# Peptides against a protein of PDB entry 4GMN: the designs that were tried, part 267

Target 1, 375 residues: chain A of PDB entry 4GMN
Amino acid sequence: RYANITLLALVTLASIGTDFQETLVKGNQGSRESPISAADEEWNGFDDADGDAMDVDQKSSSGEDQEEDYEEIDVKEDDEDDDDDSITSEMQADMERVVGADGTDDGDLEDLPTLRELIQTAVPQLIRLSNLPIDSDESLTIQSHALSALNNISWTISCLEFANGENANIHNAWYPTAKKIWRKTILPILEADSADLKLATQVTSLAWAVARVLHGETPTDGNPHRKFISLYHSSKQQAGGNSNSIEEPEDPFQGLGVKCIGVVGSLAHDPAPIEVNREVGVFLVTLLRQSNNVPPAEIVEALNQLFDIYGDEELACDKEVFWKDGFLKHLEEFLPKMRTLTKGIDKRTQPELRTRADEALLNLGRFVQYKKKHA

## One batch from the design tools (peptide; made by RFdiffusion4, then SolubleMPNN)

Design b2_p26_5_s1 (from b2_p26_5, 18 letters changed)
Fold by OpenDDE base, seed 2:
Structure b2_p26_5_s1 (fold): chain B 375 residues (1-375), chain A 26 residues (1-26)
Amino acid sequence: as target 1 above (375 residues)
Amino acid sequence: DEEFKKELREQSLKFNRFMGQVQLSS
């Protein structure tokens, strides 16, 4: 009984995290519909007049129309009323406030009561549930659901803009909680060194979402970047050996390899320790050098992380790592390989992967040119 | 150059794809 109620609550919290994200995305899209001024450019159609009316009289063939009485199977569209009533009026009001909020710098969530309760009340319970001793299949299920709920919430929050002091109230409320998730949930699971790839994928997804907000301020205790690099390599060794392919997710960007790259990239952002940055930067550049054996989605993610980490010459990592370790040469040498890789992705079967690869290729060219000007 | 740095930042922000997991209730 208690377990089923706990599981239902965890599923509900995971759903709320998703619905909250969708509402944020819809709200951000609505603000970008600048009214396309219908400039009624009167395209004066060319009056090409003359084409002659040839009267071709073709004949009468009386093919018997067999009226095949296609019984219209009245497929009752069961209007599955998608009772998308999951978005409470309070959540919608909170979302409208997040999208419309002039950046009140106060870390007060007074105006965001649903988000406040999610961060202050729900997340601490999810952290507790994710840390239960695993003594039964039930406790393992509870941990998995708690990790999924934490993942969805953390991803949703990580999709908010925090640059230039935007959403500072949410950032300030989330930041201590994100550090708590890292220290209490992520690190203990990573230290347990479980061979469970499902658990590893869940914790890595959560770690990525958390690290996207904390960046280089993510706690470096126990060198978590090395654990994720090790997990990356271990995942590749297991995929090569056991024909029990854990079904590679249909989405190439949902793979454990991509998630590991996303985590370690995020951990290497300023103000990360230079040695953490170096180890991650060398890892990412090594993936590009070994690109023949690396999935395209991981290459795309590795490039994006390299752009984000080294996109600013004012950062200490630019001088101390990027230039000292000769990364520009490796990026320039990779440019023709990236062109070949991107062209090899079928637009019909993998449209998203192709689009993201085309973008990463464009950015790689621009990034190399940018870095050459600042050499 | 500042425009390119801005564009890289803006692109990093555009990659805000939700990587949430819908746990299908088994």
Scores: peptide ipSAE 0.220, ipTM 0.822, DockQ to the pose 0.400
Fold by OpenDDE base, seed 4:
Structure b2_p26_5_s1 (fold): chain B 375 residues (1-375), chain A 26 residues (1-26)
Amino acid sequence: as target 1 above (375 residues)
Amino acid sequence: DEEFKKELREQSLKFNRFMGQVQLSS
């Protein structure tokens, strides 16, 4: 009974996290619709000319079939408009404010009461539930649902713009909570060294969402980047041996390998320690060198992470890692391989993967040219 | 150069794909 109520509450919190994301995406789309003036381009209709209508005379016969008087049972559809408007008017108002607000720097969420309660009240409970001793299938289920809810919330928040002081109030409120998720939820699960790939995938997804906000300010205690690199390699070894269908997620970007790359890439951003940056950079460049055995989605993510990490020549990692370890040569040597890889992706069956690979290929060419200019 | 850095940042921001998952109770 209590377990079911807890699970329902966790599912509800996970759903709130998704609905919050959807509302945020809709709000951000509405603000970017500058009124494109409907230029009435008169689509001149093609003159469909010459269809010879042949005259087929078919005499279908007069069968007398009986009018059975089906009494229309007036089923009053009680339109119970279960307006299961999962988005409360308060949540919608908070989302509209998040999309529209010049963020005040105070980390105060006074104007965002739903988001405040989510961060200050719900997330601490989710952290607690994710840290329950695993002594039963019920406790494992609770942990999994708590991780799912934390993942959805963390991903939603990580989709906000925080550059240039945008959403600074949300950033400042989230930042200590994100560090708490990292230290209290992510690290303990990573330290437990569980062979559970489902749990590993959940914690890695959460870690990526958290690290997308914390970047190189993510706590370096215990060298978590090495744990995710190890997890990446371990996941590849398991997939090769046991034909136990861990169904590769239908979405190539939901794979554990992509998530590991996303985490370690995010952890390697400035102000990460140069040795952390180096170890991650070498890992990512090594994936490109070994690309024949690497899924295309992982290559796309590894490239994007390399662009984000090394896109600024003013950063210490540019001189101390990118140039010093000769990454440009490896990126340049990878260009023809990336062209072949991208062309090999079927646009019909994998349109998203193809689009992202086309983008990553374009950026790789530009990035190589940019870096050659700053050599 | 600054335009390319800006464009990389803007692309990093555009690919803010939500990786949320709702676990439906089996």
Scores: peptide ipSAE 0.224, ipTM 0.824, DockQ to the pose 0.384
Fold by OpenDDE base, seed 1:
Structure b2_p26_5_s1 (fold): chain B 375 residues (1-375), chain A 26 residues (1-26)
Amino acid sequence: as target 1 above (375 residues)
Amino acid sequence: DEEFKKELREQSLKFNRFMGQVQLSS
């Protein structure tokens, strides 16, 4: 009984996190469709007059009226539009405020009551539930659901713009909570060294969402980047040995490998320690060198992470890692391989992967040219 | 060069793909 209530509450919190994201996406799409005012240019009808009515006398062929009685199959569209529009009016109002708000810098969420309750009330309980001793299948289920809810909330928040002081109130409220998730949920699970790939995938997804906000300010205690690199390699060794297809997720970007790359890439951003940056940079560049055995989605993610980490020549990691470790040469040598890889992706069967690969290829060419100017 | 750095940042931001897990109701 208590278990079922806890599970229902966790499912509800996970759904709230998803619905909140969907509302953000819909709100951001609506703001970009500023209707270009179709100026009703009254095209004044030009009056032109004359053309002669030629009388072509086409004959009266009397084809027979076969009344094909199309039985209207009353397809009861059971519009089970269970549009479980579970998006509360409060969530919608909070999302409209997040999309429309000039960034208040105070870290106050008084104007965002739903988001405030998620961060201040729900997340601390989810952290507690995710960090319970695992002593039963019930406790494992509770942990999994708590991790899912934390993942969805953390991903939703990580999709907000925080550059240039945008959403500073949300950032300032989330930042200490994100550090708590890292220290109280992510690190303990990583330290437990579980062989459970499902749990590893969940914690890695959560770690990516958290690290997308914290970047190089993510706590480096215990060298978590090495744990995720180790997890990446371990996951590849297991997939290669047992023909028990862990069903590769239908979405190539949902794979554990992509998630590991996303985490370690995010952890390596400034102001990360140069040693952390170097170890991650070497890992990412090594994936490009071994690209024949790496899924295309992981290559796309590794490239994007390399661009984000090393896109600024003013950062210490540019001089101390990118140039010192000769990363430009590896990127240049990879450019023809990336062209081949991208062309090998079928646009019909994998349109998203192809689009993302075309973008990453374009950026790789531009990035190499940019770096050559700053050599 | 600043334009390219800006475009890279803007592209990083555009690919804020939600990697949430829809818990399929058991």
Scores: peptide ipSAE 0.221, ipTM 0.822, DockQ to the pose 0.421
Fold by OpenDDE base, seed 5:
Structure b2_p26_5_s1 (fold): chain B 375 residues (1-375), chain A 26 residues (1-26)
Amino acid sequence: as target 1 above (375 residues)
Amino acid sequence: DEEFKKELREQSLKFNRFMGQVQLSS
């Protein structure tokens, strides 16, 4: 009885995290629809004149209409609009405020009461539930659901803009909680060295969401970047052997390899220790060198992480790692391989992966040109 | 160059794809 109520509450908290994300995405799209007045530039098409209309006499072959009487099986779609009204009116109002809030510098969430209770009351309980002793299938299920709820909440918050002091109140409220998730949930699970790839995928997804806010301020205790690099390599070794392939997620970006790259990339941002940055940078550049054996989505993520880490020449990692370890040469040598890789992605079967690869290819060309000017 | 740094940051923000897990309860 108590377990079922706990599981239902965890599922509800996980849904709330997803629904908040949809609201944030919709709100951010609505603000970008400034009506670009389509200036009707009447491009007067050139009147090219001549070509002879060959009269191809298409003879009307009268094919007999076999009226196959398709019995309309009136499948009453019972639209069970399970309007999973998981979004309370208060949660919706909080999200609308988050999208519109000129962030006051005070870590006060007085104007965001639902988000405040989520961060201050719910998340600490989820951290507790994720740390229960695993002694039963029930405790494992509770841990999995607690990790999913933490993941969805952390991802939603990580999708907020925090640059230039935007959403500073939310950032200031979340930051200590994010560090607590890292130290109390992520690190203990990574230290337990479980062979459970499902648990590893869940904790890696959560770690990425948390690290997208904390960046190089993520606690470096126990060198977590090396654990995620090790997990990346271990996941590749297991996928090659046993036919119990955890079904590679239909979405190439949901793979454990992509998540590992996203975590270690985020961990390597300033103010990360230069040695952490170097080890991650070498790992990412090594993936590009081995690109023939690396999934395209992992290459796209590795490129984006390299651009984010090394996009600023004022940072210590530019001089001490990027230039010192000769990363530009590896990026230049990879440019023709990236063109081939991107062209090999079918736009019809993998439209998102192709779009992301086309963007990463464009950025790689621009990034190489930028770095050559600042050499 | 500052415009390119800005555009890289703005593109990093466009990759704010939610990687949340909807656990469909089997």
Scores: peptide ipSAE 0.221, ipTM 0.822, DockQ to the pose 0.441

Design b2_p26_5_s2 (from b2_p26_5, 15 letters changed)
Fold by OpenDDE base, seed 2:
Structure b2_p26_5_s2 (fold): chain B 375 residues (1-375), chain A 26 residues (1-26)
Amino acid sequence: as target 1 above (375 residues)
Amino acid sequence: DEEFKEELREQSLRFNRFMGQKQLAA
């Protein structure tokens, strides 16, 4: 009884996190759809008039039109009105306020009561549930659902812009909670060195979401970047040995390797210790050097992390790591390989991966040019 | 240069939102 109520509550909290993210994404898209006036540029159809109507008179073969009476299977589109009434009017009002909020730096969530209760009341309980002693399959299930709920909440919050003091109230409310998730949930699970790749995938996804807000201010105790690099390598060794058991997610961007790269990249952002930045930067550049054996989605993530980490020449890591360790040469040498890799992705079977690879390739070319100008 | 940095930031944000959707647990 208690377990089922707890599970239902955890599923509901995970759903609330997804709905919140979708609404934030839709709200941010709607503000950018300035109607590009369809300037009807009259594409003057090239009137290639060449007329030769060869009158090929070919014969009358009387194929019997078997009118196969295609019974129109009236597929009743059951408009399942997914009255996904999951978004309460209060949640919708909070979402509209987050999307419409002029950056009132008041640091208070008074105007966001649902988000306040989520951060202050729900998340601390999820942290508690994720830390339960695993003594049964039921406790393992509760932990998994608590991690899923924490993941969705953390990812949703990590999709907000916090640059230039935007959403400072949310940032300030989340930041101590994010550190608590890291110290109480992520580190203990990561230190347990479990052979459970499902649990490792869940905790790594959560760690990425948390690290995307904390960046280089993520607690460095126990060298978590090295643990995630180790997890990356261990996951590759297991995938190479046991062909059968790890269903790699059908979505290339959901792979444990991508998640590990995302975490360690985020941990290496300013103000990360230069040695942490170096170890991560060398790891990422090494993936590019070994790209023949690296999934394309991991290359895309590694490139984006390299751009985010080293996109600013004013940061200490630019001089002390990027230039000092000669990363520009490796990026330049990788550019032709990236072109080949990107062209090798089938647009029909992997359209998203191809799009993201085309973007990353474009950015790599521009990034190399930018860095050459600042050399 | 500033235009490129801003474009890179905007691309990072777009990619991060894309990844955010992909990383939600069902």
Scores: peptide ipSAE 0.528, ipTM 0.941, DockQ to the pose 0.781
Fold by OpenDDE base, seed 4:
Structure b2_p26_5_s2 (fold): chain B 375 residues (1-375), chain A 26 residues (1-26)
Amino acid sequence: as target 1 above (375 residues)
Amino acid sequence: DEEFKEELREQSLRFNRFMGQKQLAA
């Protein structure tokens, strides 16, 4: 009984996450005629009007005194590991740059009560449910649904603009929670060395959503970028051997390979350690060099990540990685291959993939020209 | 150069929103 209620609650939380994303998309369409200019408008929050608050009708059904011995699961309060999530003075300075110096917004979502409850009340429960000991198919199901809910919430939040101090209140409220998801959900699952590709796909999707907000401030403990690179390679080896079609997701952008690239790309953004950036950059450039056997969607993601990571010449990674490791040459050599790849995508059968490949090809040409000017 | 960086940022945002929709769990 409890499991079904928990499952229903998790499905509903996952649905709320999707409805929020739809609301974000609709809200941005409402103001300015051009879908481009609507990206720069600060998202004034969720319209609380359509937020069917889960009225957890605490119907106090006064049912009878069956003294079922609640074994006090002595949930040892595992000590407050004061994870001195002391925002390092550098992270605080970087947050001050992202949030703007005047935004002493304490992450108080006073004006966003639904989002506040989602972040402060729902997400911590989802983290607990995603980190339960797996002892049954039921616990695995609960974990999967908790991960799905966390994924949808995290992806929705990751679609907000946080640059230039936009949505600073949301950023500040989400940031510590995102780190908590990383440390308490993502890392433990990545360390469990599970052969479950479904779980790996779920956690990688969540990791990408989280890393799209945390970027290079994502905790580097245990070198998670290497785990995702390893997962990328392992996923390719398994697809080649077992004729059990891991049904490649019908959508090429939902593939585990795309997700792995998205995570590691996001982890490599400034202020990521230069060696993390290098390892990821080399991985991404290596995919382009080996592109003959790489799905087009992974190439599109790898290119977009390379543009996002190395689009700024002022960043340390430009000098210490991009130029030092000769990435421009590899991008230039890839340009004719990308033209061939893009032309090979059937517009009729894969219109989205073709559109994104056409965009990435255009950007690659411009990016190569830009980098040649700043050489 | 700044115009190109801004165009890349805008494209990144659009792509990121597109990916956000694609990454929603059913």
Scores: peptide ipSAE 0.527, ipTM 0.940, DockQ to the pose 0.790
Fold by OpenDDE base, seed 1:
Structure b2_p26_5_s2 (fold): chain B 375 residues (1-375), chain A 26 residues (1-26)
Amino acid sequence: as target 1 above (375 residues)
Amino acid sequence: DEEFKEELREQSLRFNRFMGQKQLAA
């Protein structure tokens, strides 16, 4: 009884996180569809006249209408009104405020009561549930669902713009909670050294979402970047040996390898310690050098992380890592390989992967040109 | 150069949102 109520509450919290993300995506699409005012260019129709009416006399063969009386089987659509009205009017109103709010610098979520309760009340409970002793299949299930809920909430918040002081109230409310998720949920699971690849995938996804907001301010205690690099390598070794098909996720961007790259890339952003940045940068550049054995989606993620980490010449990591360790040369040498890789992706079978690879290839060419001007 | 940095930032944001949708747990 209590287990089922806890499970239902966790599923509901995971759904809330998903619905918030969908609402944010829809709201951001609506703001970019500023209607291009169709200028009513009165294209004055030119009068050209000469319609020669060719009279083709097609004979009306009267085929007999056999009225086959299809008995309309009144399938009562049981309107299972699955009123999956999961989006409460309060949640929708909070999301409309998040999309429309010019950054009021007040770190108070008074105007965002649902988001406030999610961050201040729900997340601290999910953190507690994710730290339960695993002594039963029930406790493992509770942990998994708590991690899923934390993942969805954290990913949703990570899709907000926080640059230039945008959404500062949400950032300021989330930041201490994100650090708490890292220290209380992510680190303990990573330290438990579990052989459970499902748990490792869940915690890595959550770690990525959290690290996308904290960036280089993510706690460096215990060198978590090295744990995720080790997890990346371990996951590749297991996939090669046992023909137990860990069902490679149908989506190439949901793979554990992509998640590991995303985490370590995010951890390496300024103001990360230069040593952390270097170790991650060398890892990412090494993936490009070994690209023949790396899934295309991991290459796309590794390139985007390299652009995000090293896109600013004013950062200490540009001089101390990018130039000092000769990363430009490796990017230039990879450019022809990326062209071959991208062309090898079938647009019909993998349209998303191809689109993201075409974008990453374009950016790689531009990035190399940009860095050459600042050499 | 500033234009390229802004294009890169906008692309990063778009890619990050795309990844956000792909990383939601069912």
Scores: peptide ipSAE 0.525, ipTM 0.941, DockQ to the pose 0.785
Fold by OpenDDE base, seed 5:
Structure b2_p26_5_s2 (fold): chain B 375 residues (1-375), chain A 26 residues (1-26)
Amino acid sequence: as target 1 above (375 residues)
Amino acid sequence: DEEFKEELREQSLRFNRFMGQKQLAA
């Protein structure tokens, strides 16, 4: 009885975190509908001239048009407006305020009572539930649901802009809680060294969400970046062996490898220790050098992390790591490989992956040019 | 150069939001 109520509450908290994210994303899209005029600038690709077009006269076999009378199954869209009534009017009002408010500098969430209760009351309970002794399948289920709820809440908050003092009240309320999630939930699970790849995937997703807010201010105790790099390599070794590998998620961006790259990239942002930045930067550049054996989604994430880490020449990591360790050469040498990789992604079967690869390719070219100008 | 840095920041924000939606637990 108590377990079922706890599980229901955890599922509800995970749902609320999802719904908050969707509304924050929609609200941020609606304000930025500046009409991107589709300037279909036909980028006239270079006519590489010489390939002898062998005229393969494939005869037009006139296959007869069998009009298969597809009976229009009038699927009544029962508009089951399952109004997922999970979002209270108070939560909706808090979401609208988060999208619209110039964050006052006071870490007071007086104007955001639902978000305040989520951070101050719910999250500390989820942290406790994620740290229960695992003595039963029920305890493992509770931990998994607590991690899912923490993941969704943490990802939602990580989608807010905190640059330039935006949402400072939310940042100031979340920051100590994010550090608590890291120290009390993430580190203990990573130190337990469980062979459970599902648990490792959940904790890595949560770690990424938390590290996207804390960046280089994420606690460096026990060198967590090395644990995630080790987890990345271990996950690749296991996938090559037994057919009972956790089915790689259908979405290439859901993979454990992508999550590991996202965590370590986020941990390497300023003000990370230069040696942490170097170890992560070398890891990311090594993935690009080994790209023939790396999933395209991991390459896209690794490139975006490299742009985010090294996009500012005023940061100590630019001089002490990027230039000192010769990363520009590796990025320039990778550019033709990225073009080949991106062209190899089928737009019809993997449209999102192709779009993100096209963006990352464009950025790689521009980033190399930018860095060459600031050399 | 500043325009390029701002475009990278905006692209990072777009990509990060996209990844955020992809990382939600069911």
Scores: peptide ipSAE 0.526, ipTM 0.941, DockQ to the pose 0.738

